Peptides against a protein of PDB entry 4X86. Designs and how they scored, part 21

Target 1, 56 residues: chain A of PDB entry 4X86
Amino acid sequence: EGPQLLLSEAVSRAAKAAGARPLTSPESLSRDLEAPEVQESYRQQLRSDIQKRLQE

## One batch from the design tools (peptide; made by RFdiffusion4, then SolubleMPNN)

Design b2_p14_1_s3 (from b2_p14_1, 4 letters changed)
Fold by OpenDDE base, seed 4:
Structure b2_p14_1_s3 (fold): chain B 56 residues (1-56), chain A 14 residues (1-14)
Amino acid sequence: as target 1 above (56 residues)
Amino acid sequence: PLVALARELARAEV
């Protein structure tokens, strides 16, 4: 439940916007970014950032 | 209302 933005998707969008290419292989990078503990940490950070932005 | 929405999102479990 909650917002379902994947860290892997967020990084992909950011990299595209910046014109950056990862030096790490796409498969290894995706695996690291899709790890459940990493994704959960990102979700928590995202919630926190949304709250901060709306409270400013 | 937007702050309330942010709080709801923060309380949402996986």
Scores: peptide ipSAE 0.036, ipTM 0.571, DockQ to the pose 0.048; fails the geometry check
Fold by OpenDDE base, seed 1:
Parts: sequence; structure tokens; C-alpha cells
Structure b2_p14_1_s3 (fold): chain B 56 residues (1-56), chain A 14 residues (1-14)
Amino acid sequence: as target 1 above (56 residues)
Amino acid sequence: PLVALARELARAEV
């Protein structure tokens, strides 16, 4: 199964690393980031970025 | 060749 780098998890990790807290509830943010269309676009972007890095 | 490999890996449902 493809790389399960969930956008919600990536954002959560980034927020923790930066010490940032969302103005909205973290649950609401996670819900929005877990939306299938958002996750799919992130997967496509991740794939594209990997391909770009290999071209360098 | 690495780009082709990346494409195949990205298409592979693992």
C-alpha cells in the first residue's frame, strides 16, 4: 500500500515541532485535513515532489 | 532511470 503519509499527521508533527497551536480546535483541523480529497491532493503532491527530487 | 523508478513506486500499491 502506498506511502501512508497522512497530511493530518504531517501537519500535526509540524505544529508540534514549531510549538504552534491552531486557533480553531485541533479536532476540527484534523477533520478537515483528513478529508479524502485533501489527502489525495497531498499524496499527488508528495509523489510529484519525490519525482522532482530524483530529477535533480 | 530514477524518475521512472519513482513513477513505478508511486503507482505501486504496496
Scores: peptide ipSAE 0.035, ipTM 0.553, DockQ to the pose 0.047; fails the geometry check
Fold by OpenDDE base, seed 2:
Structure b2_p14_1_s3 (fold): chain B 56 residues (1-56), chain A 14 residues (1-14)
Amino acid sequence: as target 1 above (56 residues)
Amino acid sequence: PLVALARELARAEV
């Protein structure tokens, strides 16, 4: 439920846009970013950021 | 109105 934007996907897009390469493998990074607690925190932050932006 | 809607959606998910 809600906006399903994966943190792993967001980080991958940001890294590509910046031309940055992680020191660890992309697979290892994705595994860490796909942890349920991390993803949930990101979802909450995303919702908060949307609300803040609408109030600006 | 969009701020109100965002708050309502947030409350509905809790």
Scores: peptide ipSAE 0.031, ipTM 0.541, DockQ to the pose 0.043
Fold by OpenDDE base, seed 5:
Structure b2_p14_1_s3 (fold): chain B 56 residues (1-56), chain A 14 residues (1-14)
Amino acid sequence: as target 1 above (56 residues)
Amino acid sequence: PLVALARELARAEV
């Protein structure tokens, strides 16, 4: 029910915005970023960031 | 109210 943006998608958007390309293959990077533990950490970070923003 | 909502969203399952 919370924020649903995947870390892999967030990184892809950021890379595009910065004009940066990873040295490793996009597929390998996506695989690493889609790991459940990584995505869970990102969800927690995103939740925290939203809370901080609302408290500013 | 928005802070409270953010806390509730944080506790909700994905």
Scores: peptide ipSAE 0.035, ipTM 0.560, DockQ to the pose 0.047

Design b2_p14_1_s4 (from b2_p14_1, 4 letters changed)
Fold by OpenDDE base, seed 3:
Structure b2_p14_1_s4 (fold): chain B 56 residues (1-56), chain A 14 residues (1-14)
Amino acid sequence: as target 1 above (56 residues)
Amino acid sequence: SLVELARELARAEV
């Protein structure tokens, strides 16, 4: 529900912005980042980080 | 508070 940024998309954007390239193949990295357990962990981390920032 | 609102919004998955 609502807008949800995939971790794979977030990493791709960050890598582009930083001019960084993965050590392994981009395809392999994308597969790993698109795994549902990884995506869920990312969502929880974002949620936590937002809350932490508001607490500062 | 904003923190509580953020928690509520996160729970609602908006």
Scores: peptide ipSAE 0.047, ipTM 0.585, DockQ to the pose 0.069
Fold by OpenDDE base, seed 5:
Structure b2_p14_1_s4 (fold): chain B 56 residues (1-56), chain A 14 residues (1-14)
Amino acid sequence: as target 1 above (56 residues)
Amino acid sequence: SLVELARELARAEV
C-alpha cells in the first residue's frame, strides 16, 4: 500500500498556484473530485505519467 | 530516492 495522492488535493494545489478560485463552493468541487471513478481515472493517469518520466 | 517515491505513488491503490 502506497501513499494516496488525491485528485482533489492536486486540483487544490494547482488552483492555489494559479491564483484561481472555483465559482462553486470549494466543498462541492472537492466532493465531485473525490468521487471513486474520478479518483481511479486520476490514479491511472498518474501512474502512466510517472512511468513515462521514469523512461526519460 | 525520488525514483522510489515515484514508483510507490504509481503503485498506490485507491
Scores: peptide ipSAE 0.035, ipTM 0.582, DockQ to the pose 0.056
Fold by OpenDDE base, seed 2:
Structure b2_p14_1_s4 (fold): chain B 56 residues (1-56), chain A 14 residues (1-14)
Amino acid sequence: as target 1 above (56 residues)
Amino acid sequence: SLVELARELARAEV
């Protein structure tokens, strides 16, 4: 079903790169980010962003 | 083109 990146993984990588620490535990954050509706929204945004960047 | 491929992949998604 198209390119698939886990939002939880993407956020974890971004947080590490930025030196940011979540106020809640990493496990709690991951749980929230793994919600199906949240992941689906991210997938749609990712697809849109890819298309936009290819048009630039 | 890569643009067209991206569009095709998007359309093919369930």
Scores: peptide ipSAE 0.045, ipTM 0.578, DockQ to the pose 0.044
Fold by OpenDDE base, seed 4:
Structure b2_p14_1_s4 (fold): chain B 56 residues (1-56), chain A 14 residues (1-14)
Amino acid sequence: as target 1 above (56 residues)
Amino acid sequence: SLVELARELARAEV
């Protein structure tokens, strides 16, 4: 349950906005960002951040 | 929903 956004997608958007390019292989970066433990950590953080925003 | 809100926030880059 909770928000379901891909960290890889979020990073891609942020990189584009900042005009930044990965220094490693795009495929390798995507693989790392799509790891289950990384995605779960991001989901938890995202949910927490949203809750904080709603409480402000 | 919380998911929809998250997507909207992501699009707005907030």
Scores: peptide ipSAE 0.043, ipTM 0.552, DockQ to the pose 0.097

Design b2_p14_2_s1 (from b2_p14_2, 5 letters changed)
Fold by OpenDDE base, seed 2:
Structure b2_p14_2_s1 (fold): chain B 56 residues (1-56), chain A 14 residues (1-14)
Amino acid sequence: as target 1 above (56 residues)
Amino acid sequence: PLVELARRLARAEV
């Protein structure tokens, strides 16, 4: 449970902003990034990073 | 907004 912050969406936006193209298709990359374990790890990292910024 | 986001994430269960 909790807010959904999709890694696949974040990576797609970052890649577009940087003018970067994945070696695989964007669709294949999105599929890999939508794996539940990968998404959960991203959520934990975001949580940690935000908390660190608030402590600075 | 970041404080509220952090609070919401902190309450999220794994």
Scores: peptide ipSAE 0.053, ipTM 0.595, DockQ to the pose 0.054
Fold by OpenDDE base, seed 1:
Structure b2_p14_2_s1 (fold): chain B 56 residues (1-56), chain A 14 residues (1-14)
Amino acid sequence: as target 1 above (56 residues)
Amino acid sequence: PLVELARRLARAEV
């Protein structure tokens, strides 16, 4: 239930769309972005952004 | 109503 947007997936998609490549590797980037604390921060930010958007 | 819907969705456990 709810928006299942993983930060790692979101960044991967954004990077592909922009033609950007990580300096190290996409795997290392994904590893960092899959950290649970990072994902939770992203979820909270996403929630906040959605709420703000609906208040506009 | 839409703000409350968003709050409810955001609180829903995924």
Scores: peptide ipSAE 0.058, ipTM 0.593, DockQ to the pose 0.048
Fold by OpenDDE base, seed 4:
Order: structure tokens, then sequence, then C-alpha cells
Structure b2_p14_2_s1 (fold): chain B 56 residues (1-56), chain A 14 residues (1-14)
């Protein structure tokens, strides 16, 4: 439960918006970003950001 | 109300 956005998807969108290319292969970058511990850290940051940005 | 919604989302188990 909670936000289900993948870090790999977020990075892909940001890279496209910036016109940036990874230094290594896109597949290698995706593999690193899809690691469960990395995704969990991103989920926690996303939750924190939601709490910080929303107001009553 | 939006802050409370955010807190509820943050407390939700994955």
Amino acid sequence: as target 1 above (56 residues)
Amino acid sequence: PLVELARRLARAEV
C-alpha cells in the first residue's frame, strides 16, 4: 500500500525531460535503480515529500 | 485535511 511509483520510472522521466543520457547502458542503470533496497528508500522519500508539500 | 491524508498515506503498510 502507498505510492507505487518506481524510482527507475521516475529517473527515466526526469532524464527524458532533461535530455540526459546515462553514462552506462540504460539496462544497467535500470537494474541498479530497481534493486529492492533502493526502491524502498525511494518510497520512504516519496512519502516524506508528500507530507512536506501538502498543507491543511 | 491534505496534511492528514498525507500522514495516513505515510503510515500505510506496503
Scores: peptide ipSAE 0.060, ipTM 0.599, DockQ to the pose 0.049
Fold by OpenDDE base, seed 3:
Structure b2_p14_2_s1 (fold): chain B 56 residues (1-56), chain A 14 residues (1-14)
Amino acid sequence: as target 1 above (56 residues)
Amino acid sequence: PLVELARRLARAEV
């Protein structure tokens, strides 16, 4: 329920927009970004940031 | 309403 925000997708979009390429292999980066603990950390940060901005 | 929206978004599952 609610919007599912994936770190891997967010990074992919940001990298494309910036014309950036990872120094490591894209496969290794994707693996790291798709790790559950990393995704959860991102969700928590995003949650916090959204709440802060909407409370301003 | 914006705070409630933030709270709703914060409850979204991974």
Scores: peptide ipSAE 0.061, ipTM 0.603, DockQ to the pose 0.074

Design b2_p14_2_s2 (from b2_p14_2, 4 letters changed)
Fold by OpenDDE base, seed 2:
Structure b2_p14_2_s2 (fold): chain B 56 residues (1-56), chain A 14 residues (1-14)
Amino acid sequence: as target 1 above (56 residues)
Amino acid sequence: SLVALAEQLARAEV
């Protein structure tokens, strides 16, 4: 339920767009960013930001 | 909805 956006995917896309490469492997970064607690925090933030935008 | 739009954009390649 709620927005289904992955922080790991968002970061990967942003890195690609910027031509940036992490010091660690992309796979390692993705693993860290896909941790449940991290993803949940991102989901909550995203939901909050969207709600704020709807109220503007 | 903005949520649906965000999800669509997230799936789109850039």
Scores: peptide ipSAE 0.039, ipTM 0.517, DockQ to the pose 0.065
Fold by OpenDDE base, seed 5:
Structure b2_p14_2_s2 (fold): chain B 56 residues (1-56), chain A 14 residues (1-14)
Amino acid sequence: as target 1 above (56 residues)
Amino acid sequence: SLVALAEQLARAEV
């Protein structure tokens, strides 16, 4: 249960929207962003942020 | 829920 949004996808979309490109290869960036601990931290933050918005 | 909607939208766009 909880948000199932990929940080790697979110970053890729944000970078595209901003016209920014990573200094490293896209594959290397994706590998780092898809690390389970990083993804879990993002999921927790996303859930927290949504909950905060709902409570406002 | 907002979470469920966000997940559905993400799946549709990816």
Scores: peptide ipSAE 0.038, ipTM 0.523, DockQ to the pose 0.058
Fold by OpenDDE base, seed 1:
Structure b2_p14_2_s2 (fold): chain B 56 residues (1-56), chain A 14 residues (1-14)
Amino acid sequence: as target 1 above (56 residues)
Amino acid sequence: SLVALAEQLARAEV
């Protein structure tokens, strides 16, 4: 439950906006960022960040 | 809300 923002998508969007390119291939980066444990950590951080912003 | 905005962004194409 909660917002379903993929870390891989977020990183891709951020990289494009910043004009940055990864040192590794896009496929390898996506594979690593879409790992379940990594995605869960990102979801928790996203929830925490939203809660902090709501308290400001 | 920030949650609603995040959900909208999640549905947007990359």
Scores: peptide ipSAE 0.038, ipTM 0.515, DockQ to the pose 0.061
Fold by OpenDDE base, seed 3:
Structure b2_p14_2_s2 (fold): chain B 56 residues (1-56), chain A 14 residues (1-14)
Amino acid sequence: as target 1 above (56 residues)
Amino acid sequence: SLVALAEQLARAEV
C-alpha cells in the first residue's frame, strides 16, 4: 500500500527536465535506483511529504 | 487524493 512511484523514474524525469544526462547509461542508473531498500526509503519519504502537504 | 493523482501521473508517459 501507499504511493507507487519509482525513484528511478522520478530521477530520469528530473534529469530530462534539467537537461542532464547520465555519464554511464540510463539503464545502469535505473538499475541502481531500483534497489529494494532504496525504493522503500523513497516510498516512505514520498508518503511523508505528501501527508505534510495535505496538512497545510 | 493527491496520492492517487501522483500514482496516475507516474504511470503516464509524461
Scores: peptide ipSAE 0.041, ipTM 0.515, DockQ to the pose 0.061

Design b2_p14_2_s3 (from b2_p14_2, 5 letters changed)
Fold by OpenDDE base, seed 5:
Structure b2_p14_2_s3 (fold): chain B 56 residues (1-56), chain A 14 residues (1-14)
Amino acid sequence: as target 1 above (56 residues)
Amino acid sequence: DLVELARRLARAEV
């Protein structure tokens, strides 16, 4: 259905773009970022950000 | 498309 808008994927892409490596393993970071409460917070922020862009 | 993304996210709200 819709695109998967995962925080873990967003952070992974951002880290690659910045040439940054997590101090913990990428797998551990991904696990934390995929936690339901974290993902929900990200979704809400993303929704808000998109709405702000639409108001430009 | 930002409109479509916003709509999808809105539908996923509790």
Scores: peptide ipSAE 0.046, ipTM 0.607, DockQ to the pose 0.056
Fold by OpenDDE base, seed 2:
Structure b2_p14_2_s3 (fold): chain B 56 residues (1-56), chain A 14 residues (1-14)
Amino acid sequence: as target 1 above (56 residues)
Amino acid sequence: DLVELARRLARAEV
């Protein structure tokens, strides 16, 4: 439901923007970042960050 | 819209 806000996609975009390459394969990194518990933690952090910005 | 996104995330409707 709603827009998909994937941590794996966010990290991939950030890495490209910074010109950084992961020490591990991109596939391994993506696999780790796609774990449900990791994605949930990211969602919670994103929610918190957005709420903080709305209060500024 | 950031307000709507925050609301949806708060409801876990992502």
Scores: peptide ipSAE 0.042, ipTM 0.604, DockQ to the pose 0.078
Fold by OpenDDE base, seed 3:
Structure b2_p14_2_s3 (fold): chain B 56 residues (1-56), chain A 14 residues (1-14)
Amino acid sequence: as target 1 above (56 residues)
Amino acid sequence: DLVELARRLARAEV
């Protein structure tokens, strides 16, 4: 429950901000970024990173 | 929650 930050959204925003394009085909990249295991790993890492920042 | 905080930060930094 609660709001989720999608890895695909984060990557899209980062790419736009950097003016970067992926070397991987957009279709393959999207498939990989939308995989449940990848999204879950990202959520866990994001939570960990935020917790570290809050402890500083 | 922490995810909502991250979303807010991402909107400000990107």
Scores: peptide ipSAE 0.053, ipTM 0.561, DockQ to the pose 0.080; fails the geometry check
Fold by OpenDDE base, seed 4:
Structure b2_p14_2_s3 (fold): chain B 56 residues (1-56), chain A 14 residues (1-14)
Amino acid sequence: as target 1 above (56 residues)
Amino acid sequence: DLVELARRLARAEV
Protein backbone atom coordinates (compact mmCIF):
# COMPACT_ATOMS: atom_id res chain seq x y z
CA GLU B 1 0.00 0.00 0.00
CA GLY B 2 3.02 2.31 -0.30
CA PRO B 3 5.23 3.93 2.34
CA GLN B 4 3.51 4.70 5.65
CA LEU B 5 5.94 7.26 7.08
CA LEU B 6 4.47 10.19 8.97
CA LEU B 7 5.74 13.68 8.22
CA SER B 8 5.57 14.40 11.95
CA GLU B 9 7.91 11.50 12.63
CA ALA B 10 10.27 12.59 9.84
CA VAL B 11 10.40 16.13 11.26
CA SER B 12 11.01 14.80 14.77
CA ARG B 13 13.95 12.73 13.54
CA ALA B 14 15.37 15.66 11.59
CA ALA B 15 15.02 17.97 14.60
CA LYS B 16 16.86 15.49 16.83
CA ALA B 17 19.63 15.06 14.28
CA ALA B 18 20.06 18.84 13.95
CA GLY B 19 19.70 19.59 17.66
CA ALA B 20 16.79 21.89 16.80
CA ARG B 21 13.65 22.65 18.79
CA PRO B 22 10.30 23.96 17.55
CA LEU B 23 9.65 27.66 18.06
CA THR B 24 6.04 26.80 18.94
CA SER B 25 4.74 24.07 21.21
CA PRO B 26 5.48 20.52 20.04
CA GLU B 27 1.76 19.76 20.22
CA SER B 28 0.87 22.62 17.86
CA LEU B 29 3.55 21.59 15.40
CA SER B 30 2.43 17.95 15.50
CA ARG B 31 -1.17 18.99 14.90
CA ASP B 32 -0.19 20.93 11.77
CA LEU B 33 2.08 18.16 10.47
CA GLU B 34 -0.53 15.45 11.04
CA ALA B 35 -3.22 17.19 8.98
CA PRO B 36 -4.43 14.72 6.32
CA GLU B 37 -3.72 17.02 3.36
CA VAL B 38 -0.18 17.68 4.61
CA GLN B 39 0.46 13.98 5.16
CA GLU B 40 -0.80 13.17 1.66
CA SER B 41 1.53 15.77 0.13
CA TYR B 42 4.42 14.25 2.07
CA ARG B 43 3.50 10.75 0.87
CA GLN B 44 3.60 11.96 -2.73
CA GLN B 45 6.94 13.67 -2.21
CA LEU B 46 8.38 10.59 -0.50
CA ARG B 47 7.24 8.39 -3.39
CA SER B 48 8.79 10.81 -5.89
CA ASP B 49 12.06 10.98 -3.96
CA ILE B 50 12.32 7.19 -3.79
CA GLN B 51 11.65 6.91 -7.52
CA LYS B 52 14.32 9.52 -8.31
CA ARG B 53 16.89 7.68 -6.18
CA LEU B 54 16.09 4.36 -7.84
CA GLN B 55 16.52 5.93 -11.30
CA GLU B 56 20.05 7.17 -10.55
CA ASP A 1 16.21 -7.95 -4.05
CA LEU A 2 16.03 -4.81 -1.87
CA VAL A 3 16.16 -2.44 -4.87
CA GLU A 4 13.22 -4.17 -6.54
CA LEU A 5 11.28 -4.15 -3.27
CA ALA A 6 11.89 -0.40 -2.92
CA ARG A 7 10.81 0.13 -6.54
CA ARG A 8 7.57 -1.78 -5.91
CA LEU A 9 6.93 0.34 -2.82
CA ALA A 10 7.58 3.52 -4.83
CA ARG A 11 5.02 2.36 -7.42
CA ALA A 12 2.50 1.71 -4.62
CA GLU A 13 2.31 -2.00 -5.51
CA VAL A 14 2.66 -2.91 -1.82
Scores: peptide ipSAE 0.035, ipTM 0.556, DockQ to the pose 0.048; fails the geometry check

Design b2_p14_2_s4 (from b2_p14_2, 5 letters changed)
Fold by OpenDDE base, seed 4:
Structure b2_p14_2_s4 (fold): chain B 56 residues (1-56), chain A 14 residues (1-14)
Amino acid sequence: as target 1 above (56 residues)
Amino acid sequence: GLVELARELARAEV
């Protein structure tokens, strides 16, 4: 429901931009980032951050 | 404007 911006995708893009490589297993990292509770928290924070930026 | 759009998106997420 609503716009779907995945934390896993955001982290992947950020890591690529920074030239960083995860020290942990890629599969383990993906599993952690794709956990429903983590994704939901990210969605809520992203929504809040967007509102704050536009209100500045 | 963009602020209202952000608010609408936020409401849709509730």
Scores: peptide ipSAE 0.047, ipTM 0.601, DockQ to the pose 0.047
Fold by OpenDDE base, seed 2:
Order: structure tokens, then C-alpha cells, then sequence
Structure b2_p14_2_s4 (fold): chain B 56 residues (1-56), chain A 14 residues (1-14)
């Protein structure tokens, strides 16, 4: 299905890097972030961002 | 180049 980074994984990495803790449980947040429509939107954004970066 | 490759990969993505 092409290049894919899980949004849940990306958010987890970002949160760890920022020292941020979600007010809701990490498991609940991950569940929401793993929803197919959310993941697909992230995939499209990621693809677009890669293309834009290469054009800079 | 890399831009064209990125476009091709994007188009081929199922």
C-alpha cells in the first residue's frame, strides 16, 4: 500500500521527543489514531510532504 | 530525478 508510517507510531515518537503525556490513556489515543480513515489522511499528507520537500 | 520518482511511486500506490 505504498510508503507507510503509522500515525500512532509517529505521534508516540513526537510525544516522547517533546516529553508530552496525553491526558487520556495512551491506549485510547492509539486506538483513535489507528482508525483507517485517520491513517489514510496521514498517509496522503506524508506523501504530499515528501513530494513538496523534494521540490524545494 | 527524485521528484519524478516520488510522483511515480505516488501514482503506483494502491
Amino acid sequence: as target 1 above (56 residues)
Amino acid sequence: GLVELARELARAEV
Scores: peptide ipSAE 0.045, ipTM 0.581, DockQ to the pose 0.044
Fold by OpenDDE base, seed 1:
Structure b2_p14_2_s4 (fold): chain B 56 residues (1-56), chain A 14 residues (1-14)
Amino acid sequence: as target 1 above (56 residues)
Amino acid sequence: GLVELARELARAEV
């Protein structure tokens, strides 16, 4: 399997670090961020970003 | 190079 960096987890960490809270319920936001289509897009983005970093 | 290696690793989904 590839890297298992969940978008929901990344957003949660970022929000915590920034002291930010979602306008909607945290549970609803997490559910949306954990949607398969969203996670797949994030995985592809991470893959692309890693490739770009190695190119630099 | 490194980019090609990264592509291969990503495709393998190890």
Scores: peptide ipSAE 0.053, ipTM 0.594, DockQ to the pose 0.047; fails the geometry check
Fold by OpenDDE base, seed 5:
Structure b2_p14_2_s4 (fold): chain B 56 residues (1-56), chain A 14 residues (1-14)
Amino acid sequence: as target 1 above (56 residues)
Amino acid sequence: GLVELARELARAEV
């Protein structure tokens, strides 16, 4: 298949880079961000963004 | 390189 970046992982990396902490527990946030519909929309956006970068 | 990685990611997200 290939490498896959979960939205939860992307948010975690962004939060660390920004020095931000979730108001709720990290586990609760991860659970919400790992919902299938949320991950699917992120997958589509990620694919689109990557394709845009390749077309630049 | 970076372009190849991007292509792999794009294919994986299909």
Scores: peptide ipSAE 0.036, ipTM 0.582, DockQ to the pose 0.058

Design b2_p14_3_s1 (from b2_p14_3, 4 letters changed)
Fold by OpenDDE base, seed 3:
Structure b2_p14_3_s1 (fold): chain B 56 residues (1-56), chain A 14 residues (1-14)
Amino acid sequence: as target 1 above (56 residues)
Amino acid sequence: SYEEFVQELLKRYF
């Protein structure tokens, strides 16, 4: 239930759009971005933002 | 926002 976009995917899409390359290995980046607490923080922010937008 | 969240991560890792 709710938004399920992964933070790692969001970052990848944004980086691609900006033509940016990671400074670390994909594995290292993935490890950091897939940390449960980080993903959950992102999910909560995303959910909140969507709700705010829908209330406008 | 979630977009700002992502942008900050871009600044750190890219």
Scores: peptide ipSAE 0.561, ipTM 0.879, DockQ to the pose 0.763
Fold by OpenDDE base, seed 4:
Structure b2_p14_3_s1 (fold): chain B 56 residues (1-56), chain A 14 residues (1-14)
Amino acid sequence: as target 1 above (56 residues)
Amino acid sequence: SYEEFVQELLKRYF
């Protein structure tokens, strides 16, 4: 339940927009960003933000 | 916010 946006995708898009390259290998970065606890934290924050926007 | 969350990760990994 809730937003299904991937953190790794969000970071990739933001990095691309900024013209930034990762300090480590893309594989290492993906491993960190796709960790379940990190993704869940992102999902919860995203859901909270959406709910706040809906209340405005 | 989720946007700030992403930006902090950019600062960490990029």
Scores: peptide ipSAE 0.560, ipTM 0.878, DockQ to the pose 0.761
Fold by OpenDDE base, seed 1:
Structure b2_p14_3_s1 (fold): chain B 56 residues (1-56), chain A 14 residues (1-14)
Amino acid sequence: as target 1 above (56 residues)
Amino acid sequence: SYEEFVQELLKRYF
């Protein structure tokens, strides 16, 4: 339930927009960003932000 | 914010 947006996808889009390349291997980066607890933290933050803006 | 969340990760990994 709630908004669905992969953190790894969000970071990839932002990095692409900035023309930035990872300092570590893509595999290491993906492993860190795709960790379930990290993704959940991002989802909770995103959901909270959306709700906050809708209430303002 | 989620924007800040992403930006901090960019600073860490890029």
Scores: peptide ipSAE 0.561, ipTM 0.879, DockQ to the pose 0.759
Fold by OpenDDE base, seed 2:
Structure b2_p14_3_s1 (fold): chain B 56 residues (1-56), chain A 14 residues (1-14)
Amino acid sequence: as target 1 above (56 residues)
Amino acid sequence: SYEEFVQELLKRYF
């Protein structure tokens, strides 16, 4: 339950918008960004931020 | 924030 946006997708979109290219291979980048603990940290932060917005 | 989270990763990997 809650926001389930992918961190890897968020980073990809941000990088594309900035015209930035990864310093490592796409495979290595994906491995790091799709790590469960990293994705969960992102999800928790996103959920917290959304809740803060809703309270204002 | 989640935005800062993403920005830090951009600085690290890009």
Scores: peptide ipSAE 0.565, ipTM 0.880, DockQ to the pose 0.758

Design b2_p14_3_s2 (from b2_p14_3, 5 letters changed)
Fold by OpenDDE base, seed 1:
Structure b2_p14_3_s2 (fold): chain B 56 residues (1-56), chain A 14 residues (1-14)
Amino acid sequence: as target 1 above (56 residues)
Amino acid sequence: SYQEFVQRLLERYF
């Protein structure tokens, strides 16, 4: 349970907003960002942030 | 925060 936003999507949106391009291929970047441990860390951080906001 | 998390990745990969 909790937020299920993909880290790869979050990074993509942020990079797009900044007009930034990856140093490596988009495919390689996606592979790194879709790693389970990385995605889970992101999910936990996002969940924590949302919980803090809801408690305000 | 998740924003800082994403920012770190931007600085690493972009």
Scores: peptide ipSAE 0.465, ipTM 0.836, DockQ to the pose 0.762
Fold by OpenDDE base, seed 3:
Structure b2_p14_3_s2 (fold): chain B 56 residues (1-56), chain A 14 residues (1-14)
Amino acid sequence: as target 1 above (56 residues)
Amino acid sequence: SYQEFVQRLLERYF
């Protein structure tokens, strides 16, 4: 029952769509985005947004 | 929103 996308994947897709490249190494970026607390915050936000959308 | 969440990260790292 996880999120639709990992945060890192969401950022990657958004960056690709914008033609943007990371300012730091991809490895450093992944390390930051895959931090458990960051991913959890994203998951909670995403879940909250979905629930709100469904309740509209 | 989650989109704004992602956008802020884009602005930070890209």
Scores: peptide ipSAE 0.463, ipTM 0.834, DockQ to the pose 0.784
Fold by OpenDDE base, seed 2:
Structure b2_p14_3_s2 (fold): chain B 56 residues (1-56), chain A 14 residues (1-14)
Amino acid sequence: as target 1 above (56 residues)
Amino acid sequence: SYQEFVQRLLERYF
């Protein structure tokens, strides 16, 4: 239920668009961004934003 | 917002 976009995907796309490279290894970055608690926090925020948009 | 969320992570890791 709700948005299922991956935080890691969002960050990767944004970084690529900006031509930015991670300060750490891609593996280390992925580990942090794919942490369940971090992903869930992102999902909740995204859901809230979408709901707000739909009500405007 | 989710955009701000992502931006903060970009600033932290990039």
Scores: peptide ipSAE 0.466, ipTM 0.837, DockQ to the pose 0.761
Fold by OpenDDE base, seed 4:
Structure b2_p14_3_s2 (fold): chain B 56 residues (1-56), chain A 14 residues (1-14)
Amino acid sequence: as target 1 above (56 residues)
Amino acid sequence: SYQEFVQRLLERYF
């Protein structure tokens, strides 16, 4: 429950917007960014940010 | 923030 944005998708969108390419293989990057603990940390941060914005 | 979180990852991997 909560925000459903994938970290890997967020990073990909940001990198594309900046015209940047990963230093490692896309597969290696995806593996790191799709790790459950990393995704969960991102989700928690995103949720916290949304809640803070709603309180402003 | 989540934006700073993403930015740190960009700086690490890109």
Scores: peptide ipSAE 0.474, ipTM 0.840, DockQ to the pose 0.760

Design b2_p14_3_s3 (from b2_p14_3 with H2Y E11K K12R)
Fold by OpenDDE base, seed 4:
Structure b2_p14_3_s3 (fold): chain B 56 residues (1-56), chain A 14 residues (1-14)
Amino acid sequence: as target 1 above (56 residues)
Amino acid sequence: SYEEFVEELLKRYF
């Protein structure tokens, strides 16, 4: 339940927009960003933010 | 916010 946006995708889009390249390999970065606990933290934050916006 | 969340990760990995 809730937003299904991937953190790795969000970071990739933001990095691309900024013209930034990762300090480590893309594979290592993806592994870190796709960790379940990290993705879940992002999902919870995203959901909370959306709910706040809906209340405004 | 989720935007700040992403921003902090950018600072860490990029």
Scores: peptide ipSAE 0.529, ipTM 0.866, DockQ to the pose 0.761
Fold by OpenDDE base, seed 2:
Structure b2_p14_3_s3 (fold): chain B 56 residues (1-56), chain A 14 residues (1-14)
Amino acid sequence: as target 1 above (56 residues)
Amino acid sequence: SYEEFVEELLKRYF
């Protein structure tokens, strides 16, 4: 339950918008960004931020 | 924030 946005997708969109290219291979980058603990940390932060917005 | 989270990753990998 809650926001389930992918961190890897968020980073990809941000990088594309900035015209930035990864310093490592796409596969290596994906492996790091799709790590469960990293994705969960992102999800928790996102959820917290959304809740803060709703409280204002 | 989640925005800062993404920003830091951009700094690290890009």
Scores: peptide ipSAE 0.529, ipTM 0.867, DockQ to the pose 0.759
Fold by OpenDDE base, seed 3:
Structure b2_p14_3_s3 (fold): chain B 56 residues (1-56), chain A 14 residues (1-14)
Amino acid sequence: as target 1 above (56 residues)
Amino acid sequence: SYEEFVEELLKRYF
């Protein structure tokens, strides 16, 4: 239930759009971005933002 | 915002 966009995917899309390359290995980046607490923080923020937008 | 969240990570890792 709720938004399920992965943080790692969001970052990848944004980086691609900006033409940016990671400073670390893909594995290292994924490890950091897929940390449960980080993903959860992102999910909560995303959900909150969507709700705010829908209330406008 | 979630966009700012991602933006900050871009600044950190890219």
Scores: peptide ipSAE 0.529, ipTM 0.867, DockQ to the pose 0.763
Fold by OpenDDE base, seed 1:
Structure b2_p14_3_s3 (fold): chain B 56 residues (1-56), chain A 14 residues (1-14)
Amino acid sequence: as target 1 above (56 residues)
Amino acid sequence: SYEEFVEELLKRYF
């Protein structure tokens, strides 16, 4: 539960906004960004940030 | 922050 946003989606949006292209293959990038532990770290950070903003 | 999290990944992969 909690806020949901795929890290790969967030990176893709940010890269598109910056007009940036990956230095590695899209497949390798997706593999790294879709790793469960990486996604979980992102989710925890996102939730923490939201909670912090709501409490301020 | 989650923004910094994404930003660092952009620096690494892009």
Scores: peptide ipSAE 0.528, ipTM 0.866, DockQ to the pose 0.762

